Peptides against a protein of PDB entry 5FRP. Designs and how they scored, part 65

Target 1, 225 residues: chain A of PDB entry 5FRP
Amino acid sequence: VEWTESIPQIIATREDISKELNQALAKTFIDSDPRVRRTSVMIFNKVPVTEIWKNITNKAIYTSLLHLAREKHKEVRELCINTMAKFYSNSLNEIERTYQNKEIWEIIDTIPSTLYNLYYINDLNINEQVDSVIFEYLLPFEPDNDKRVHRLLTVLSHFDKKAFTSFFAFNARQIKISFAISKYIDFSKFLNNQESMSSSQGPIVMNKYNQTLQWLASGLSDSTK

## One batch from the design tools (peptide; made by RFdiffusion4, then SolubleMPNN)

Design b2_p15_4_s2 (from b2_p15_4, 9 letters changed)
Fold by OpenDDE base, seed 1:
Structure b2_p15_4_s2 (fold): chain B 225 residues (1-225), chain A 15 residues (1-15)
Amino acid sequence: as target 1 above (225 residues)
Amino acid sequence: DEKEFEKLIKEFIEK
C-alpha cells in the first residue's frame, strides 16, 4: 500500500524533474555564450533520436533549435543546420506519429521549410551547406521508387510558399548543372580529338568549354535569381 | 536510458 502510494509521487517527481530539466535545457539554447549554445545543439547529435523524443517534451527547445539556423555565430549555425537536417531524417525513419507527439511533429515538419528558406539569405556558404544537407538527409538517394516519392511528398507537404519557390529554383539549378557537366564532357571529348581541334570549330568549342568551366567554378550555390 | 539522459542534461546544465 505504501509503495503504491509512493508511485504517483515518484512519477510526479520524475515528471517534475523532467520538466525542470527541460526548462533548464531550453535556457541553454538562448545562452549568450556560443559554446553553451553549441553544446546544446550537440545533444541532438549525441543522444539517440528515440531518447530525444521521449525526454525532450518542451516545444521551446525544438523551436529554439530551428531558430539557431539563422544565428550570427557561424560555427553554431553550421552545426545547427547539419543537426536539424539529420534529426529530421532520423525522426522520419524511427519515430512514429502519435497523438502524444503531434505537437512536436508539427515543429519538426517545418525543418525542410526552415532549411529551404535559408537560400533567401543569399550567402554562398549557407547555400552550399543547405545543398549538402538536402542531398544527405532531406532527399537522400533512395533506389526504392515508392519510398523516394513518399519522402519527397512528406518534405513538400509542409512547405510554405517561399520554400516551394526555393525548391523549384534549386531543381532548376540542378538541371542547369547537369547540363553544364554534360557539355563539359562533350567539349572535353571534342578537344581531345585532333581532327576536331584542327577544324574551324576548334576555337568555338574551346571558348564554350571555358565558359562552361567558369560557370561551374562560380559555385554550385549560385541561385538562379 | 532515461536516467542516463537526465545525467547528461544535469552535467550539461551544471557546467
Scores: peptide ipSAE 0.034, ipTM 0.712, DockQ to the pose 0.013
Fold by OpenDDE base, seed 5:
Structure b2_p15_4_s2 (fold): chain B 225 residues (1-225), chain A 15 residues (1-15)
Amino acid sequence: as target 1 above (225 residues)
Amino acid sequence: DEKEFEKLIKEFIEK
């Protein structure tokens, strides 16, 4: 009988501890030290998505995570962008929408807009990273048409006007890039053929090849920076 | 899993 009476107190204590931990964790996301902020973001990478949703109940933590996408510290920002995109994808795949987690989902559902809005910063490195996480996590390769469409509709359903604009711009750019890459491949094949190089078309193709390379180089960030 | 999570958070906060 006495043991049963201690259970509510233990549960209450656990809830209190959980609350305290959430509050403490929330503070680390806004810490002045970038290393602390980085480590905070890493929690989302180290802990399974199901455990995060279960144990991180303070919405301020999620809002703070999203805010770090615009962090001035490059390493923290880059980590955050990757983390939030991955977390979004994992959440869609593994977390059911319930009444209890509705408020958190309202925040998580803004991740696509948050990411697409980063294009307006007009930073080449950020743009490249956003491109990468879109292909890897937001709109991953999915051979099933129904699943692919469902994911796309889910992503688009929470877009703001700016996100839609950037989405269309991204798609337009992607088409151009894909076209350029295909031409690059064709030119490379041509240039590898000695007979073709010796032909009257050789110089023309070489010029087009160089133009294609220059265009591609201008759209891609320098990997050395 | 929950205890492990709590431990991770505690270790993180104490650093």
Scores: peptide ipSAE 0.036, ipTM 0.724, DockQ to the pose 0.014
Fold by OpenDDE base, seed 4:
Structure b2_p15_4_s2 (fold): chain B 225 residues (1-225), chain A 15 residues (1-15)
Amino acid sequence: as target 1 above (225 residues)
Amino acid sequence: DEKEFEKLIKEFIEK
């Protein structure tokens, strides 16, 4: 009987400790030292998603994580973008939506919008990173049509108007890239055929090939060139 | 797992 009475106190104590830890952690996300902020973000990478959801209950931590996506410090920003995208994906896969975690989900559900809004910064490096995390984490390849559609709808369900605009622009770009790649392949095949290159069409195809390459390259940052 | 998390957080906060 006595041990049963101690359980609530232990739980309460643990909750108190947890609260203090959460408060302390929340402060680290807004620390002036980028190294501290970086380390804070790394927690989301090192700790299983289930444990994060269980132990990090302070909403401010999640909000702060999302804000770091626009941080001036490049390394922290890049880490944050990758981390939040991965965390979103893992959360969708592993965390159930309950009444208790609803408020956290309200924040997490804004991650896609947060990421797509980064396109408005008009930074090529950021754009490339956002593109990467979208394909890797937000909208990964999924052969199951129902799952793919469900994921897509989930991602879109919390978009603001700006995110939708970016999404459509991105998709339009993706389609164009796909076509460009297809053309590139065709051109490459043509160029590999010496007989075709010696034809009157050779210079024309070469020109189109070069234009395609230039177009593809224009979307890439200098750091990726 | 919870203890490990707490340890991680404590180690992080104390650094």
Scores: peptide ipSAE 0.036, ipTM 0.724, DockQ to the pose 0.013; fails the geometry check
Fold by OpenDDE base, seed 3:
Structure b2_p15_4_s2 (fold): chain B 225 residues (1-225), chain A 15 residues (1-15)
Amino acid sequence: as target 1 above (225 residues)
Amino acid sequence: DEKEFEKLIKEFIEK
């Protein structure tokens, strides 16, 4: 009988501890010390996504995580961008949408828009990082067409106007890069054929090859052109 | 303080 009476207190204590921990964690995300903010972000990397969703119930923590993407401290910002992108992908893969977690999902669903909006900062390092996390986590390579389309629609479903604009710009760049790579391959095949190099077209192809290489080199360095 | 907080969070999540 005494053991049964202790269970509600233990549960209540656990709930109280959970609430206190959530409140404490929420404060650490806005701490003045970048090291504290970094540690807070690392929790999302070190703890399984399922446990995060289970134990972190304060929506302010998730909102604060997203805000760190625009933080002044470079290391924390970079960590945050990678972390939120990965967390988004893992959440899509592992977390079911329920009535109970709806409010958190409403925040998490804005991660793609948050990331695409970073292009407007016009910082080369940020742009490169955003490109990387898009390819790795947001829109990973998926050979299954249905899965790929579903993921794409999910990502786009919560875009603001600015995110759509940057998305189209990014896709336009991807198309150009893909085209350039295709041409590079064609040129490489042509150049590997000695008979073709000796033809009147040889110098023309070589020039186009060099131009393509220069464009690829410049395009990888300048995400806005 | 940072390590202690991480430890507390880990302990909490693993319980």
Scores: peptide ipSAE 0.052, ipTM 0.761, DockQ to the pose 0.013; fails the geometry check

Design b2_p15_4_s3 (from b2_p15_4, 8 letters changed)
Fold by OpenDDE base, seed 3:
Structure b2_p15_4_s3 (fold): chain B 225 residues (1-225), chain A 15 residues (1-15)
Amino acid sequence: as target 1 above (225 residues)
Amino acid sequence: DEEEFEKFIKEFIEQ
């Protein structure tokens, strides 16, 4: 009889400890020391996504993670941006949507919007990082059309108006960059041919090549133009 | 201190 009464207390104590630890962890994300915030973000990188979803049940932790994308401390911000993008991708791949995790998914589903909204800060370094994590984690190259479309629709389904605007601007820029790179390759091939260089088109192509390089150099730095 | 915290959180998650 005494053993049976201890089990609920132990379970309650474990739940209480788990709750206390989640609360303690939540506080670390808003700690005044950037090192503490950094360590907290690193948990999402060091622990498997399945274990994070299982053990981190306080939604405030996930919300706080997303807020660190706008952190003043550069290193913490950069780490956070990479971490949340990776965590989003891993979650999509490994975590099923259930009734129990719905509230957390509602937060995680805002990661794409959170990232695309960083373009409005108009910081070149942030823009480059956002570009990188989009290609690496949000919208990775996927040869399967159905998977690619499904991922795209998933990403877009929770966009706010600002994120959509940034998304279209990004895509338009990528199309232009792709076209410019294609032309750069064509021009480079032309310029590497001695006969072509000696032709009347040689100087014209050289000029276009230089213009393309200049545009690429300037455009890679400008996410909004 | 940072390493101790990471260890603490890892141990917690593994529990």
Scores: peptide ipSAE 0.038, ipTM 0.654, DockQ to the pose 0.013
Fold by OpenDDE base, seed 5:
Structure b2_p15_4_s3 (fold): chain B 225 residues (1-225), chain A 15 residues (1-15)
Amino acid sequence: as target 1 above (225 residues)
Amino acid sequence: DEEEFEKFIKEFIEQ
């Protein structure tokens, strides 16, 4: 009987400890040392998504994670962008929407908007990273049409106006890139034919090839920077 | 799993 009475206190103590740990963890996301912030973000990469949702109950942690997407420290920012995109995808796949986790889902559902809004920073490296995480995590390849449409609708359903604008701009850019790549291939095939190169069209196609190559290259960041 | 997580977080925060 005495042991049973201690269980609620132990549970309450555990809840209190859990709360304290969550509060302490929340502070690490806003620590002045970028290394601490980086390590905090890595928790979301090292711990299974189900365990994160179960044990991290302080909404401030999730909010702070999202804010790090605009972090001044490049490494922390880049890690955060990848992490939050992956976490979003994993959450959609593995976490059910309940009344208890509604407040956290309200934050997580803003991840797509948060990412698409990064295009307004007008930084080539950020743009490339956002492009990458969109294809890898937000809107991954899905052969099932119903699942693909459902994912798309889920992503779009929480967009702000700016995110919609960026979404359309992104898609338009991808179409242009695809067209340019197609032309690059066509020009390359032409230039590989000796008879074609010796023709009057040879110099013209060579010029177009170079222009296409330059345009494609201009869309890529310098990996050394 | 919860205890392991708590331990992990404690160790992380204390670093």
Scores: peptide ipSAE 0.056, ipTM 0.720, DockQ to the pose 0.013
Fold by OpenDDE base, seed 4:
Parts: structure tokens; sequence; C-alpha cells
Structure b2_p15_4_s3 (fold): chain B 225 residues (1-225), chain A 15 residues (1-15)
């Protein structure tokens, strides 16, 4: 009987400790030292998604994670963008939507919009990274049509007008890139044929090849910067 | 698992 009466107190004490730890962890995401912020973001990469959802209950931690996507510190920002995209995908796959976790899901469901809104910064490095995480985590290749459509609808269901605009712009750009790559290949094949190169079309195709190459290169970030 | 997580977070915050 006495042991049973101690259980609520132990549970309450554990809840209190958990609350204090969550509050302390929330402070690390807004720490002035970028190394502390980086290490805080790494928690979402090192700890299983199920354990994160179970133990991190302070909404401020998730909100702070999303804010780091626009951070000035390049390394922390880049890590955050990858981390939040992966965390979103893992959450969709492994975490059920319940009444208890509704408030956290309301934040997590904004991750796609947060990422697509980064295109408005007009930075080539950021654009390339956002492109990558969209293909890898947000809208990955899925052979099952029902799953693919469900994922797409989930991603789009929380878009604002700006996110939709970016989504359409992204897709239009990808179509253009795909077309340009196809033409680059065709031009390369033509130019590798000596008879074709010596024809009246040779100089014309060479010019188109160079233009296509320049256009493709202009859309890529400088890996040295 | 919860105790391990709490330990991890505690160690992280104390660093």
Amino acid sequence: as target 1 above (225 residues)
Amino acid sequence: DEEEFEKFIKEFIEQ
C-alpha cells in the first residue's frame, strides 16, 4: 500500500525533471555560441525520432529548430536545413497523430513551407540545399502511387501562398534543367560524330552546346565558396 | 530508453 502511494510522487518528480531538462535544452538552441546551437541540432540526428517525440515536449525547442534554417551562421543553417527535412520525413513515417502531440505536429507540419520559403532568399547555395532535401526527404521517389499522392497532399496541405509559388517555380525549373540536360546529351553526341561536325550544322550545334553548358553552369553554386 | 535519453540530455546540457 505504501509503495503504491509513492508512485504518483515518483511520476510527478520525473515529470518535473523532464520539464526542467526541456527548458534547459530550449536555451541551448538560442545560445550565442554557434557550436552549442550546432550540437543542439545534432540531437535530432543522433536520437531516434520516436524518442525525440516522447521526451522533447517543449514547443519552443521545435520552433527554435525551424528558426535556425534562416540563421546567419552558414554551418549551423546548413545542418538545420538537412536535419529538419529528415526529421519531418521520419516523423511522417514513424509518429502517429494523436490528441496529445497535436501542438507539436502543428509546428512540424510547417517544415515544408519553411523550407520552400528559403528560395526567396535568392542564394544559390541555399537553393541547391533545399533542392536536395526536397528530393531526399520531403518528396522522395516513391513507386507506390497512393503513398506518393498522400505524401504530396500532406506536404501541400500546410502551404501558404508563397510556398505554393515556390513549389511551382521549383518544378518549372526542374523541367527546364531536365530539358537542358537532354539537349546537352544530344549536342554532345552530335559533336562526337566527325561527319556531323564537318557539316553546315556543326558550328550551329557547337554554339547551342556552349549556350546550354553556360546556362547549366550558371544555376550551380560555386563549390569553392 | 527514457532514462538513457535523460542522461544524454543532462550530459549534453552540462557540457
Scores: peptide ipSAE 0.059, ipTM 0.724, DockQ to the pose 0.013
Fold by OpenDDE base, seed 2:
Formats: sequence, structure tokens, C-alpha cells
Structure b2_p15_4_s3 (fold): chain B 225 residues (1-225), chain A 15 residues (1-15)
Amino acid sequence: as target 1 above (225 residues)
Amino acid sequence: DEEEFEKFIKEFIEQ
């Protein structure tokens, strides 16, 4: 009987320690040192998603993670964008929606909107990274139509107006890129044929080929920056 | 698992 009376105190002490650790962890996300912020973001990559949801109960940590997507420090920002996209995908796959975790889900459900809003910064490196995480984590390839539609509806259900606009612009851009690649292939095939190259159309197609290549290249960030 | 996580976070904060 006496040992049973100590259990509530031990549980309360553990809960207090957990709360204190969560508060201390929340401070590291807003630390002045970028190295501390980077290491804090890495927790979401190193720890399984189920353990994160179980042990990180301070909603300010999740809010702070989302804010780091607009971080001034490039390396921290890039890490954060990849981390939050992956965390979103893993959460959708592994975490059930309950009454107890509702407040955290309300924050996590804004990750797609947060990412799509980064297009308004108008930075090529950020745009390419957002494009990448959309294909890898937000809207991954899914051969099952029902699963694909369900994921799409989940992503769109929490969009703000700006995110919707970016979503439609992104899709329109992808169609244009696909069309340009198709034309590039057609022009390349034409130019590889000696009879076609010697024709009056040869110089015209060569010009169109070069224009298409330049257009495609202009959408790519400088790998040296 | 919870104790391992607490240990990990404690070690992280103390660094």
C-alpha cells in the first residue's frame, strides 16, 4: 500500500521533469546561435515521429519549427524546410487524430500552407527546395487513386488563399515544363537526323532547340550558390 | 523509450 502512494508523486515528478525539458527545448528554437537552432531542428529528424508526438507536448516548439522556415540563416532554413515537410508526411502516416493531440495537429496541418507561402519570397533556391519537398513528402507519387485523392484533399483542406494561388501556379508551371521537355526531345531527334539538318528547317529547329534549352536552364538555381 | 528520450533531450540541452 505504501509503495502505491509513492506512484502519484513519481508520476507527478516525471511529468514536471517532462514539462521542464519541454520548456527548455522551446527556448533552444529561438536561441541567438544558429548552431543551437540547427541542432534543435535535427531532433525532428533523429527521433521517430511517434516519440516526438508522445514526448514533445509544448505547442510552442512546433510553432517555432514552422517559423524557422523563414529563418535568415540559410542552412537552418533549408534544414527546417526539409524537416517540417518530412515530419508532416510521417505524422499523416503514423499519428492518429485524437482529442488529446488536436491542438498540435492544428499547427501541423498548417505545414503545407507554410511551405507554399514560401514561393512569395521569390527566391530560386527556396522555390526549388519547396518543389522538391512537395514531390517527396507532401504529394508523393501514389499509384492508388483513393489514397492519392485523400492525401491531396488533406493537404488542401488547410490552405489559405495565398497557398491555393501558389498551388495552381505550381501545377501550371509543371505542365509548361513538361511541354518544354517534350519539345526539347522532339527538336533533339530532328537535329540528330542528317537529312532533317540539311533541310531548310534545320536552322529554325536549331534556334528553337537553343531557346527551349535556355528556358529550361533559367528555371534552375545556380548550383554554386 | 520515454526515459531514453528524456536522457537524450537532457544531454542536448546541457551541451
Scores: peptide ipSAE 0.061, ipTM 0.725, DockQ to the pose 0.013

Design b2_p15_4_s4 (from b2_p15_4, 7 letters changed)
Fold by OpenDDE base, seed 3:
Structure b2_p15_4_s4 (fold): chain B 225 residues (1-225), chain A 15 residues (1-15)
Amino acid sequence: as target 1 above (225 residues)
Amino acid sequence: EEEEFEKKIEEFISQ
């Protein structure tokens, strides 16, 4: 009987603790000390996505996480970009959309747009990082066409106009890179054949090969611009 | 203090 009577107090205490922790955590994301902000972001890396969704119910925490992607402190910003991209992917894979978590999903669904909008900062390091997290977390390689299309539609469904523009620019760049790589492979195959190298086309292909390499090298650098 | 806070949060979320 005494144990049963203690359960409501324990639950109430846990709810109170949960609320207090959420409030405290919300404050740490906007703390003036970058170390505190870093620690706050690391929680999203250390705790399973299911437990985060269960226990972090203050929407301000998620909003603040997204804002850190544009903060001045480089280390915190970089950590945040990786963290939010991974968190987005894990959430899509592991978290069901319910009525109860709708408000949080509304924030999380803006992560792709938030990331694509970072291209407008025109910072090489940021661009490279965004490229990386797109391939790793947002639009990972998926051999199943239906799953790939579904993921793509999910990512695009909450894009703002700027994100769409960045998305198309990114894809256009990738197509060009892919084409250049294909040509590089063709030229390499040609040049590896001794008979072909001795032909009248040998020097021409060699020049095109070198131009392709130079373009790829510069394009990888420009892809950050 | 920061490490202690992080630990407390992790412990709480993991219970």
Scores: peptide ipSAE 0.029, ipTM 0.650, DockQ to the pose 0.014
Fold by OpenDDE base, seed 2:
Structure b2_p15_4_s4 (fold): chain B 225 residues (1-225), chain A 15 residues (1-15)
Amino acid sequence: as target 1 above (225 residues)
Amino acid sequence: EEEEFEKKIEEFISQ
């Protein structure tokens, strides 16, 4: 743990991380102690993306990072999911594709598929997290149409069949959520009007309002778990 | 579990 905690500082201060250091770091990602694995993942959060690409040359580190998205330890898994999504986005924005980094890019380009495939675990907490990182890092809001399309095409270009299926399911769900929210707003406006509430439609709209709320809530994970 | 979820996704998309 202590050694791994020192790695961010070493990367920041040294221009060339030795092959031996990379090999040692690779071992920390598969360590039996979750604290070691957590610290290893945190390197990707603490060190600038440009420095990571420059100094982390062992492809096994990147593959191991992706594997941690399905690990048993909840905290490490959640951290890994956020970390790899952010790292992917930062890499797209800041790292050029070269012959020298081609093998690493081949791994990094699988991050979107890796994340979308997590939906197949059918865990509500994981689903919510994946939803979140998609909007925050993979397909963020972009007002520039050309940039938005380019990002989308980049993300989709490396999808496997399962990721595509999840992608379409996700989008369909978002449309349904949007519709439900719109209805919720309409019902709320209706119920806020005293004349409307006292009408024969009042109880009907109240029921629909409650159903809509229940439906929206059912898609949310229990914050206590 | 993965097969069941795949079916659920397919069902959801077909809806």
Scores: peptide ipSAE 0.010, ipTM 0.426, DockQ to the pose 0.266
Fold by OpenDDE base, seed 5:
Structure b2_p15_4_s4 (fold): chain B 225 residues (1-225), chain A 15 residues (1-15)
Amino acid sequence: as target 1 above (225 residues)
Amino acid sequence: EEEEFEKKIEEFISQ
């Protein structure tokens, strides 16, 4: 742990990380101690993306980072999912594709697919997290249409079949959620009006309101788990 | 679990 915690400082001070250091760092990502793995993932959060790409040249590190998205330790997994999504976004924004970094990009380009494949675990907590990182990092709001389309195409260009399937399911779900939220708001407004509530439509709207709430709640994870 | 989810996704898309 202590050694891994020193890595950000080392990267900041050295122009090139030695091959040996890269090899040692690669081992920390597969360490049996979750604290070591956590600290290793944090390197990607603490060090600027440009410095990561410059100094971390061992492909195994990036591959191992992606594997942690499916690890059993919840805290490390959650951190990893956020980290890789953010790292992907930052890389797209700040790192040029060159011949020298091609092999690393081949790995990084699989991050979206890796994340979308997490839906197949069928865990509500994971699903919520993946939803969050998609909106925040993978497919963020972009007012420029060309940039938005380009980002979308970039994300999709490396999808496997399963990722595509989950992508379509995700989008369909989001549409339904949006619709349900809109209805929830409408029903809430109706029910907050005393005259409307006393009308013949009152009981009908109340029923629809409850159904909408139940539907929305069924898609939410238990915050206690 | 993965197979069940795949089926759910397929069902959802077919809707």
Scores: peptide ipSAE 0.010, ipTM 0.427, DockQ to the pose 0.245
Fold by OpenDDE base, seed 1:
Structure b2_p15_4_s4 (fold): chain B 225 residues (1-225), chain A 15 residues (1-15)
Amino acid sequence: as target 1 above (225 residues)
Amino acid sequence: EEEEFEKKIEEFISQ
């Protein structure tokens, strides 16, 4: 009887501890020290997604995580972008949608839109990172057509207008890149042929080759910056 | 301090 009477107190204490922990964690995401913010983001990488969903119930934590994608500190921002994309993918794969977690899912479902909206910052490093996480986590290669379509629809279903615009722009860019790469290969083959290089077309193709390379390079960020 | 806090959170969430 005494043990049974202590169970509600223990549960209440655990809930209180959980609440206190959630409150403390929420504060760390907005800490002035970028190292503290970094550590907070790393929790989402180190702790299994199922345990995060179970124990992190404060909506403000998830909202704060998403906001860090636009923070000033480069390292924290980059970590956050990778973390939130991975967390989104893992959540889709491992977390069931229930009535109890609906409010958290409403936040998590905005991750794709949040990421696509980063293209409007017009930063080459951010663009490259967003490109990477899209291919790795948001819209990974999936040989199963039904799964691929379902994932695509899931990602798009929560887009705002800006995200849709960004999505179409991204896809258009990818097509252009693919075309440029194809041309690069063709020009390279042409230039490697001695007969072709000695022809009247040689200088023309060389010019096109250089233009193609410059165009491709202009889309790449300087890794040293 | 940050590592300790992270560890505490990880331990708490894993319980």
Scores: peptide ipSAE 0.028, ipTM 0.648, DockQ to the pose 0.014

